# Peptides against a protein of PDB entry 2Q3Z: the designs that were tried, part 185

Target 1, 272 residues: chain A of PDB entry 2Q3Z
Amino acid sequence: YVLTQQGFIYQGSAKFIKNIPWNFGQFEDGILDICLILLDVNPKFLKNAGRDCSRRSSPVYVGRVVSGMVNCNDDQGVLLGRWDNNYGDGVSPMSWIGSVDILRRWKNHGCQRVKYGQCWVFAAVACTVLRCLGIPTRVVTNYNSAHDQNSNLLIEYFRNEFGEIQGDKSEMIWNFHCWVESWMTRPDLQPGYEGWQALDPTPQEKSEGTYCCGPVPVRAIKEGDLSTKYDAPFVFAEVNADVVDWIQQDDGSVHKSINRSLIVGLKISTKS
Target 2, 254 residues: chain A of PDB entry 2Q3Z as posed
Amino acid sequence: YVLTQQGFIYQGSAKFIKNIPWNFGQFQDGILDICLILLDVNPKFLKNAGRDCSRRSSPVYVGRVGSGMVNCNDDQGVLLGRWDNNYGDGVSPMSWIGSVDILRRWKNHGCQRVKYGQCWVFAAVACTVLRCLGIPTRVVTNYNSAHDSNLLIEYFRNSEMIWNFHCWVESWMTRPDLQPGYEGWQALDPTPQEKSEGTYCCGPVPVRAIKEGDLSTKYDAPFVFAEVNADVVDWIQKSINRSLIVGLKISTKS

## One batch from the design tools (peptide; made by RFdiffusion4, then SolubleMPNN)

Design b2_p27_3_s4 (from b2_p27_3, 20 letters changed)
Fold by OpenDDE base, seed 2:
Structure b2_p27_3_s4 (fold): chain B 272 residues (1-272), chain A 27 residues (1-27)
Amino acid sequence: as target 1 above (272 residues)
Amino acid sequence: KKTVVVIKDPALKDFIFGYRDRPSAEV
């Protein structure tokens, strides 16, 4: 995982899985230096350099910092996310073929946000950075990935008696979503949670005030231990959220319809 | 807990599903 510079990122849908080639390029010239710059411009370093540096030996700490710094939300991070097809003032997320160009652009423009990224771009850049920093990391794709916005482990939608959708379209299930898993010990947790840890650098929800996610043990997610830091409920929801269909009748009554046909979560990880 | 939803209405499908690798005005 640390040694692979070229790989594939899975995309598409559960029924139509596709992939793109990606150059992670963690060993290319100057990339490690850029990763160190990323650490040196993080808010925690700027606030207290000594404290930040003292914690950089912890892959848990570093993973969380990287998760936050790969996106430019809240900081001088690498990528600005955009999904509306208005990419004329930057680069389309679909145009990227590797992390190296992104990181170089970021550094060469004075750590100015690179336009633009989407989930696989965020994940791939995070994967590059974490690998550069010596943390075994892989990109993960989850099909039918739920985005829980209110931390209730539910994807809820409302419709009237005629089946017409009501309310805001805030919560959604992505055809696919990408994040990373990093291998690390978890001395901050109970025994048995060492191993793969999920980290999500796509700016979806804030964690402790910053757009970051994880690390959370993959084991905790599999076992349904939602008390495990960091962000277990959010990551759990991505792969296991319940979808609730609320039907509002004319009398104002609301009925819960449980539809068991849409399966949230089909996770695949790269072995390369 | 995995919940399965049958989406029969195309409008509902657009509501529930977002697509990362293509334009979406809802994202």
Scores: peptide ipSAE 0.020, ipTM 0.581, DockQ to the pose 0.105; fails the geometry check
Fold by OpenDDE base, seed 5:
Structure b2_p27_3_s4 (fold): chain B 272 residues (1-272), chain A 27 residues (1-27)
Amino acid sequence: as target 1 above (272 residues)
Amino acid sequence: KKTVVVIKDPALKDFIFGYRDRPSAEV
């Protein structure tokens, strides 16, 4: 989880799992320096360098910083996300084969955001950075991954009597989503929450005003302890959200469809 | 505890985002 530089990222769908090779390259020349630059340009450092540096011994603190800095939302972060298949002014997310090139491009262009990333790219870069900083980290893939927008643990969609989907489709389910899990103690929590912690660098929802997510104990998610910082409800919803299919009638009435077949959340953790 | 929700309606495919590979047979 720290030593491996070559690995795989799982993609596809729950029924058709595939993987791609990925060069994490945390020990390649200059990568550690780039990771340190990433820390030195984070908003917390710019606000109070002494306080930020004093907290870098905490993997909880560093993990949260990295989750925010891997995306370029709100800061001088590494990657700009794009999902509309229009990548002509950059690099397609599907073209990346490793984290090293991304990090080098970011640094070499004056810490300007690299175009473009999607979930597995965000996760892979975060994994590289965290490993480089000595935090055991793995990429995880969750199939049928929910994105709860309104924090109600539901994924809701509406359709008319003819089956046509209505509304803005603000909430979604990904065929797959990637994030990372890092091994750390949690002295900021009650005993028993040490171990794997989920961190999500893909900009999905803001946490305390910043596009970041976690760390949250995997145990807390498993046990349904939604009070556990950070972002337990959101991560819980990714793997456990209930999907509600609303049928709207002409009179404005709505009722739940009885049709159920989608399984939300099938998580696969990597061993490399 | 893990909660599992199953929806068989094909219309759900229009609610699924982020296609990167062959879609699941369940959606």
Scores: peptide ipSAE 0.184, ipTM 0.643, DockQ to the pose 0.089; fails the geometry check
Fold by OpenDDE base, seed 3:
Structure b2_p27_3_s4 (fold): chain B 272 residues (1-272), chain A 27 residues (1-27)
Amino acid sequence: as target 1 above (272 residues)
Amino acid sequence: KKTVVVIKDPALKDFIFGYRDRPSAEV
């Protein structure tokens, strides 16, 4: 998980799994230096360099910084996300074949955001950076699966008697999402939460005011310990959500829809 | 130890739901 430079990124859907080859390239020339630059331009370093540097021995701290810095939200991070198919002023997320070109472009343009990324690109770049910094890391792809029976989270959608959604929720879920898992001890937590930690560099929700996510113990997610830092409720929702449609009647009564619940959570971890 | 949680906050929608390359086959 540190030494492998070539791997695959899983994409598609639960029923139609695809993969692409990806060059992580963590040992290619200059990549480590770029990773160090990434740390040196993070907001915490810019605010207090001494304090930031003193904490870089902690993979928990570094992982959280990297999850925030791989996206350019809030900072001088690496990638700008875009999902609207308008990539003419940059590189299509689907065109990338590795992390090396992305990181080199970022550095060579004065740490300007690279256009563009989506979840697997964010995850892959984060994986490269974390591996460069000596943190065992793998890319994880999560699919929707209607057959997953291990969810402990209910996401409620409300419909009227005619099936019309009440509110701003959608029936459509992500066909897939990618993030990373990193191996580290968690001396900041109760015993037993060492091991794989989920980190999500895709800018989705703010954590403590920054678009970052994790690290959160994979074990905590499996056991439903949503009190565990960082961002356990969010990561739990990504992997263990049961989407429930409720029908609201005129009398105010509610009942579960006859429609099948949507299950979020079918993980595939890369072997590289 | 398992926790059953009900999420009603619409702010979490974009974190879980959306469109990547194509709709999920389970939608």
Scores: peptide ipSAE 0.018, ipTM 0.521, DockQ to the pose 0.145
Fold by OpenDDE base, seed 4:
Structure b2_p27_3_s4 (fold): chain B 272 residues (1-272), chain A 27 residues (1-27)
Amino acid sequence: as target 1 above (272 residues)
Amino acid sequence: KKTVVVIKDPALKDFIFGYRDRPSAEV
C-alpha cells in the first residue's frame, strides 16, 4: 500500500467489471517535491504556514488537505473535473495511465489545474500523493455508487405512470465511483476507529466549505455511525443509500413503487 | 453493504445511472 507503484483501478459496472493499469509512481523522481508543493500551496498553509506545518504529522489532517487539493475547485489544486465528453482543450480523463504525468504537468505549469479528471483519476492522484507522504493508501471502486446531494440517504427519482422520468435528475447512481482509503489511527475519535479511512478527492459536495471528503472510518460507515467525522453521511450514502422510485399519478399523487428493489453499492478495494 | 440490484428499464437507467467512462456494458 506504500511500496507498490504500479497497480490496477477497477472500472466498468457491477456485472461487467474491468480494470485499467495505473502507474502511481510515488517514488519516481521529483514526485515527493511535487507533493510538498501541493501542501505548500494549500489554503491552510497560505493562511497560516506555521499552523499548517505543525499539523502535517497528522495523517487525518494531511488526508483531508490532500482530498481538497487533488481537485482544483477551491484552490490551486491539481485536477479539473469534466464529464461532458468535451476534452479537446485538454487531456481526456480516459487517456491517463498514471499519476506522475499529471503531477508533473501541474507543477511544471505553475500549479495550474490539469485538464481533465474524473473519479478514478482524482482517486489515483490522491493515492499517489498519500503514499508519497507515507500514508498507506488504496484506491476503492464502488459500483452503483450513489451521489446524495441533500443528505437524506436516499436517491429519489420520479416518473409518471407511463415510466417517463420527471425532474432535474440531479441525484444519480454512478455505474462506478472511485475514492481512496488510507490506513491511519484516529486519535481525534473514540477508540476503535483506527484502520481504513475513506477519503474522496472527487469534487461532489462541500465539507466545511471546501470540496473535500473524509477521512471517515470505514468501520463507522459499516456500522452506521453517521456522527463520525468527517462526512460520514455522504460516504455512507455512496455505499448504502436507498433508492426510492416515485410514481406520480395524473391527480398529482405520488406513490412509492413496490416493484423496485434498487440496491446501491458494491465496493472493491485494490489489493496492492 | 448491499447486494447490488440494477435497473433494467432504459428510461430509468438514463435517469439513475450516469456513466463516467465509456460503458463496458449495460447494467
Scores: peptide ipSAE 0.021, ipTM 0.586, DockQ to the pose 0.108

Design b2_p27_4_s1 (from b2_p27_4, 13 letters changed)
Fold by OpenDDE base, seed 3:
Formats: structure tokens, sequence, C-alpha cells
Structure b2_p27_4_s1 (fold): chain B 272 residues (1-272), chain A 27 residues (1-27)
């Protein structure tokens, strides 16, 4: 989790699981320096360098900063996400084979965003950075992963009386989604929440005004304790959300129906 | 305290090559 430089990232679907080889390369030349630059360009450092530096001994603080800085949303972060299959002005997310080239490109171009990433690319780069900084980290893949926009633990679709979806599908379920888990103590929480913490560097929802997510104790998610910081309801929904259809009738009445054809959190995979 | 009942998960180890992340369509 710190020493391994080569690994696999799991992809595909719950029915057809796939993997790709990935070079994390956390010990390659210059990578540690790039990780330190990443910290030095984060918004908290720019606001108050002394305060930021004093907090870098906290893996909780650093993990949250890295989650925000791996994506370029709201800051000088590493990767720009794109999912529309139009990658002609950059590198296809599917073409990356390691974190090293991405980080080197980012640094060598004056900390300009690298085009392009998707969830496994974000997760893999975050994993590299966190490992460089001495935080044990692994990539996790969840199949049928939900994106809940309002933290109500539901993926909601509005339908007419004929079952046709009305309006925009704002909330979504990924065939797979990747994030990271990092091992750390949680002195900021009640006892028992040390261990693996989920962090999601893919820009999905804002947390405290920034596209970042976590750290949240994996234990809290497993036990359904959504009061724990950070972002427990969102991470819980990624793996536990229910799909709900709101069916509007001709008389204006609305009926709630559980959609059992879409099941969130079918399988979770990580390397042991 | 906000609480919810968690689902049980099956952890699986994985074999072959990747597809891009895609949105699953509602049925």
Amino acid sequence: as target 1 above (272 residues)
Amino acid sequence: MLTAEPKSFEFVEHPPPPDAGKILEAK
C-alpha cells in the first residue's frame, strides 16, 4: 500500500469485471517533488501558507487537500475530467497506463490541468500522491456506483403515468466508479473510526465549497453512521442508494415506487 | 445522529480489460 509501485485497477461491470495494469510510480525520480508542489499550490496554502504547512502532519488534512487537488475544479489541480468521448485536444482517459506521466505533464506545463481523466485516473493519481506522502492507500472499485446530488440516499427519477422519464436525469448510477481508501487515525472523531478512510478525487459534488470528498471512515459507511465527517451521506449513497421512481398521475398525484431493476453497490473490489 | 441501514456487499477480485465509465440507464 506504500511500497508497491505497480498494480491493477478494476473496471468493467458487475457481470463482466475487467482490470488494467497501472504504474503508480510513487518512488520514481521527481514524483515526490511534484507531490510537494501540489500541496504548495493548493488554495489553503495560497490563503495562509503557515497554517497550511502546520497542518501537513495530519493525514486527515492532507487527504482532504489531495482529494481536492487531483481534480482541477476550483483550483490548480492535476486532471480535467471528461466523459463525452471527445478527447481530440488531449489524451484519452483510456490511454493512461500510470500516474507518473500525468504528474510530470502537470508539473512541466506550469501546473496546468492535464486532459483528460475519468474516475480510475483520478483515483490512481490520488493513490500515487498519498503513497508518496507516506499515507497507505489503495484504489477501490465499486460496481453500480450511485451519484447522489442532494444527500438523501436516493437516486430519483420522475416519470409520467406511462413510466416515461420526465426532465433531466440529474442523478446517476455509474457502471463502475473508483476512489481511494487511506489508512489513518481519526483523532477528530470518536474512538473506533481509525483505519481505512474513503476519499474520492473525482469531481462529483462540492464539499465545503470545493470539489473534494472525504476522508470518511469505511467503518462509518459499513455501520450507517452518517454523522461522521467528511461527506458520509454522499459516500454512503455511492454504495447504498436506493433507486426511486416518482410517478405522476393525470390527477396530479405522485406515487413513490422503488425501482428494483437498478441495484446500487453490487460488488466492491480492491487489491489486498 | 443521521443513520441508515447499510447493504451487504460482495467483494470480488477482477480479470480482463477496461471500458470507460458509463451511466446506467433507468428501466
Scores: peptide ipSAE 0.023, ipTM 0.537, DockQ to the pose 0.021; fails the geometry check
Fold by OpenDDE base, seed 1:
Structure b2_p27_4_s1 (fold): chain B 272 residues (1-272), chain A 27 residues (1-27)
Amino acid sequence: as target 1 above (272 residues)
Amino acid sequence: MLTAEPKSFEFVEHPPPPDAGKILEAK
């Protein structure tokens, strides 16, 4: 994990898994310095440098900071996300082949957001940064990954009496989604939650006012313990959400139906 | 405590590398 600079990121669909080669490059020249700059421009450092620095001994704290700083939402973070296929004023997310170029561009342009990223780009950059900082990290791909916006563990579709989806699909299921898992102890939790922790740097939902996610024990997600910090319900929903159809009838009644045709969390793939 | 019934997922656990869980600044 920490020592591997070249790897693959899994993409595609559950039925048609694809991979792309990726240069994580955590040991390339200047990358450590860039990762340290990333820490030094984070909102917590800018607010109280002494407090931030005192907490950098915690991989839990650092992981959470990195999750927030890999995206440029709310801060001077690395990447701007875009999903509408309009990339003419930047670099297409699909064109990146490694984290090093992204990080160097970010630094060389005065910590200006790099255009553009999507989930695997966010995850890959986070993986590079965390590895560079000495935290064992891997990129994880979940196929049929849910984005729950209201923390009810459901992906909800509103339908008319004919079964047609009404309104905008605010909640969605990604064909695939990437995040990272980092190995760390969790002294802030009850015993047994050490090990792999999920962190999601893709800006999806705010956690404590910042677009960040985790760390949350993979064990907690596996066991359905949603009381564990951070963001257990959200990460749980990414892999376990049920799809619900709310069917509006002509009489104004609403029928709840579990959509069993849409399955969240079909397969999780990561490099060992 | 909020709990949810988890679906069956295959979580493949891998052994941690040496010095796992520590950052470079803390070393």
Scores: peptide ipSAE 0.019, ipTM 0.483, DockQ to the pose 0.048
Fold by OpenDDE base, seed 5:
Structure b2_p27_4_s1 (fold): chain B 272 residues (1-272), chain A 27 residues (1-27)
Amino acid sequence: as target 1 above (272 residues)
Amino acid sequence: MLTAEPKSFEFVEHPPPPDAGKILEAK
């Protein structure tokens, strides 16, 4: 959680779980300094350094900052996401074997975004940074993970009368998705929500104007308490969204149908 | 309060890390 530098990230599918070796390397030379630079270039620090620094004792605050800064959306963050299989001007997300090289590249190039990342890369880098900052953290993989874009807890597909998808699929179900869980107290919440908190550094949706997600108590997600900050509805949807088909008829009528063949959140895997 | 019923899924739980509270307190 803090001391382990070598690990595995789970990938594949719910039926065929795979793993890749990963060097988190949170204690390698210069990595702590890079993690501190990451904090010092975050938008909140740039806006008010004194206020930002005063809050760095809070793992809740730091976790949220790191979630936002691991991606380069909206800030000078570490990684640029790309999913279109065009990686010729950078490094393929599938080529990374550890967080250290990514963080060193980011710092050595003047905090320019590193090309490229996908979910497990974002999660792994976040895990390294959080561990480096003394926050117990693990990478979590969810199979059949939903991306809900409109916070309605549904993955919605529009179909014609023949069942063919119409238009672009804005909402989607990933074969797998990775995020992190960090152990912390939640003095900002009611008692009982201490423990594992979900954080998602993959840029999917904005939270309070920034591409970040969490921390949200894993307990809140398990119990369906969606009023719990931060971003409980989004994280809940990742593991529990229903899939809905909107079937358009020739007469202009639309029929809502629950898609029973697509199940979100089949399995969540992590290691101790 | 917004609440929802979670679906059944396989979740592998692990115990908290040793001294997690102490680590966070010392931060």
Scores: peptide ipSAE 0.022, ipTM 0.513, DockQ to the pose 0.053; fails the geometry check
Fold by OpenDDE base, seed 2:
Structure b2_p27_4_s1 (fold): chain B 272 residues (1-272), chain A 27 residues (1-27)
Amino acid sequence: as target 1 above (272 residues)
Amino acid sequence: MLTAEPKSFEFVEHPPPPDAGKILEAK
């Protein structure tokens, strides 16, 4: 999980699983220096360098910083996300074959955001950075992955009496979503939550004011302990959310229905 | 303490080529 530079990222759908080869390249020339630059341009360092540096011995702290810095939403982060198929002013997310080119482009252009990324690109870059920093990390793919915006563990759709979706689909289910799991101890939690921790660098929701997610113990997610920091409800919803239809009737009444045709978290793919 | 009942997960290892992440349409 630290030494492997070549790997695969799983994509596609639960019905048809695909993969792409990926060069993580954490030991290629200059990549460690770029990862250190990433830490040195993070908002916490810029605010108080001494405090930030004093906390870099914690994989929990570093993991959270990396989760935030792989995306550019709040900072001088690495990647700008885009999902609308308009990539003419950058590189299509589907064109990337490794993290090294992305990181080099970011650094060589003065830490300007690289266009463009999607979930597997964010996850792969995060995996490279974390591995480079000595944190055992793997990319994880979840099929039928939910994006819960209000932390209620539901994906909610509003429908009229004819079953047609009304309003904006703010909450959504991805055909697949990628994040990373990193191995670390959790001295900040009760005993037993050491091991794999989920981190999501794709900008989806803010955590403590920053587009970052985790680390949260995979065990906590598996056991349904949503009180554990960080972001347990969000990560739990990615893999466990229920889909609910709010059906407005012609008389103005609203009926709540569980949509059993849409199942979240069908399969999770990773190296065991 | 907030608790929820987790669903069962299936972990899988994978073979060939990719497509972009897409939003699933509600049925």
Scores: peptide ipSAE 0.019, ipTM 0.529, DockQ to the pose 0.021; fails the geometry check

Design b2_p27_4_s2 (from b2_p27_4, 13 letters changed)
Fold by OpenDDE base, seed 5:
Structure b2_p27_4_s2 (fold): chain B 272 residues (1-272), chain A 27 residues (1-27)
Amino acid sequence: as target 1 above (272 residues)
Amino acid sequence: ALTAEPKSFEFVEYPPPPDAGKILEAK
């Protein structure tokens, strides 16, 4: 979780699980320095360096910062996400084989965002950074992972009478999604929530105005305690959302139906 | 149903329990 530099990332589908080798490389030359630069360019540091530095002893605080800084949304973060298969002006997300090259490119180009990442790339880079900072971390893959955009714990599809999806497909289920889990105590919560905490560096939804997610106790998610910070409802939805079809009839009536064919959530932790 | 198809390359640590991550009664 801290010492392992080479690992595997789980991908594919729930029925056809695959893996790719990944070099996390947290102990390679200069990587720790890059991770420290990442902290020094975060918005909280730029706003109040003394306050930010005073909180870097908290893995909760650092985890949340890293979750936000691995993506370049809202800040000078590491990776630009892209999913449209147009990667000609950068590196295809599928071409990366490790975090080291990504982090070095980011630093060497004046902390300009690296093109491009997708979920496993974001997660892997976050894993490297957190490990560098002494936080035990692993990459986690969730198959049939929901992206809830309106915090209602539902993935909603609008369909016509023939079952064809209508309108903008804003909410979605990923065939797989990757994030990280980090081991930490939670002195900011009630006792019993120490242990693995979920963090999601893929820019999906804003949390307190920034594209970041977590940390949230894995235990809280497993027990359905959505009152726990941070972002428990969102992470809960990733693994537990119900799929709802809104079926529109010609007469203007709308029927709500639970889609039982789409099961959200099959979590697989990566070997570390 | 709308599913996103991320381009996939995979690794696996250990299989989760069959009901892992699904908490119907906790909603």
Scores: peptide ipSAE 0.008, ipTM 0.425, DockQ to the pose 0.032; fails the geometry check
Fold by OpenDDE base, seed 4:
Structure b2_p27_4_s2 (fold): chain B 272 residues (1-272), chain A 27 residues (1-27)
Amino acid sequence: as target 1 above (272 residues)
Amino acid sequence: ALTAEPKSFEFVEYPPPPDAGKILEAK
């Protein structure tokens, strides 16, 4: 999880799992320097360099910083996300085959955001950076991955009387979503939460004002301890949310229905 | 403290071909 530079990222759907080869390249020439630049341009460093540097010995702190800096939201981060299939002014997320080119482009263009990324690209770059910084990390794929926007552990769809989804579909379920898990101790938590920690660099929701997510113990998610920092409810919902259909009737009444046919959360971890 | 009943989710390791992220329509 630190030494392997080549691996696979799983994609597709729960019924039709797919993968792509990916070059993480955490030990390629210049990559460590780029990762250090990433740390040196993070908002916390810019605000107080001494304090930021003093905390870089903590994989919890570094993991959270990297989660925020892999996306360019609110900072000089690496990747700009785009999902509308309009990539003419950049590189299609589907075109990337490794993290190295992305990181080099970012650095070589004065830490300008690289266009474009999607979840697996964000996750893969985060994995590279974290591995480069000595944190054992793997990319994970969650099929039927929920994006809960209101922290109620539900994905809510509003439907008309014919069952058609109405509105802008603010909450969503991805066919797949990728994030990373990093191995670390959690001295900031009660004993027993050491091990794999989920981190999500895809800019989905803000955590403490920044588009970052985690680290949260995978154990906490599995045991339903949602009080555990960071962002346990959000990560829990990604893998455990229930789907609720609010069926709007012609008379203005609304019927709540639990959608039991849509199972959220089929998690696959990569071997590397 | 906020708690929830966890659901069992499968950890599956699969090696098949790539696809872009898409929003699923709830059924």
Scores: peptide ipSAE 0.017, ipTM 0.509, DockQ to the pose 0.021; fails the geometry check
Fold by OpenDDE base, seed 2:
Structure b2_p27_4_s2 (fold): chain B 272 residues (1-272), chain A 27 residues (1-27)
Amino acid sequence: as target 1 above (272 residues)
Amino acid sequence: ALTAEPKSFEFVEYPPPPDAGKILEAK
């Protein structure tokens, strides 16, 4: 989890699982320095360097900072996400084969955001950084992963009387989504929540005003304790949201139906 | 405090091929 520099990331769909090799490269030359730069350009450091540095002994704090800094939203973060298949002014997310090149590009261009990333790229870079900082971390892939925007644990679709989807699909289900899990104690929580913590560096929703997610105990998600920080409802929804169809009838009435054809959550975790 | 009944899910380890994340169409 810390020592492995090469690994695999899982992609595809629940029915057709695929994998790609990935060079995490956390021990390659200059990578540690880049990770330290990442910490030194984070908004919390820029606001109060002494306070930020005093908290860097906490893997909870560092994990949350890294989750925010791997994406370039809100800060001088590493990667710009793009999903529209228009990558001509950068590098296609599908072309990356490791975190090292991404991190080096970021640093070498004055901490300018690297174009482009998607979930597995964000997760892989976060994994590299966290491992580099001594935090045991693995990439996780979740198939049929929900993006809940309003923290109601539902993916909601509106349909007409013919079953046709109406309006914009603001909430979505990814064929797959990647994030990381990091091993840490949680002295900020009740006993028993030590262990794997989910962190999501893909910019999906803001947490405390920043595009970051976690750390949240995997145990809390498994047990349905959504009161625990950070971002338990969001992470829970990724793996356990219900899909609801709101069907408008001819008379103007709206019927709520659970869509059982769309099953959210098939999680794959890496051992290394 | 929010609580929910978790669904059972399986943990599997795989390396992914480069494939753009796609939004699943509602059925």
Scores: peptide ipSAE 0.009, ipTM 0.464, DockQ to the pose 0.021; fails the geometry check
Fold by OpenDDE base, seed 1:
Structure b2_p27_4_s2 (fold): chain B 272 residues (1-272), chain A 27 residues (1-27)
Amino acid sequence: as target 1 above (272 residues)
Amino acid sequence: ALTAEPKSFEFVEYPPPPDAGKILEAK
C-alpha cells in the first residue's frame, strides 16, 4: 500500500474484467517534491498558508485536498478529464502507463493541467500522491458504478408510454469507475470508523464547493450510515444505487418501476 | 440522518485488460 511502485488497475466490465499495468512510482526521483508542490498550490494554502500547513498532519485533511487537486477543476490541479474520444490536442487517457510521467509533465509545464485523464488515471495519480505522502492507499475499481446527481440514491430514467428514454441521460452508470481507498484514523468521527476511507478524485460532483470526494469510511458505506462525512450518500450510490424508470402515461400519470436489468456495484480492490 | 440498506460488495483482485470508461446504456 505504500512500498509497491508497480501494480495493476482493473478496467473493462463486470463480465469482462481487464487490467493495465501501472507505474505508481511514488519513490522515483523528484516525485515527493512534486507532491509537495501540489499541496503548496492548493486553494486552501493560497487562502491561508498557515492554516493549511497546520492541518497537513491530518490524513483526513490531506486526503481531501489531494482528491481535489488531482483534477484541475476549481484549481491548478493535475489532470483534465475528457470522455468524448477527442484527444488530439493532448494525450489519450488510454495511453498512460504510470503516474510519474503525468506528475512530471504537470510540474514541468508550470502546474498546467495535463490533458487528458479518466477515472483510473485520476485514481492512479491520487494513489501515487497519497502513498508518497505516507498514506497507505489502494486503487479501487467498481463495475456498474452509478453517478447520482441529486443525492436520492437512485439512477433515474424517464420513459414515455412506449418505454423510450426521454430527455438527456443526466444520471449515468459507468461500466467501471475507479477511486482510491486510504487507511487512516477518523478522530473527527465517532469511534469505529477508522480504517479504509474512500476518496474519489474524478470530478463528478462538488463537495463543499470543490470537485472532490471523501474521505468517507468504507465501513459507513457498508453499514448504510449516510450521515458520515464526507460525501457518504454519493459514494453509497456509486455502489448501491437502484435504477428507476419513470414511465409517463398519456393520462399524465407516472409509474415508478425498478429496473433490475441494471445492477449497480461490483467492487474490486487491489492489495496495493 | 440519511440511512439506506446497503448492498453487499466484495473486494476482489483480478488482472483485467485496459478499456476506456463508458456509460452503460439504459435498457
Scores: peptide ipSAE 0.016, ipTM 0.502, DockQ to the pose 0.021; fails the geometry check

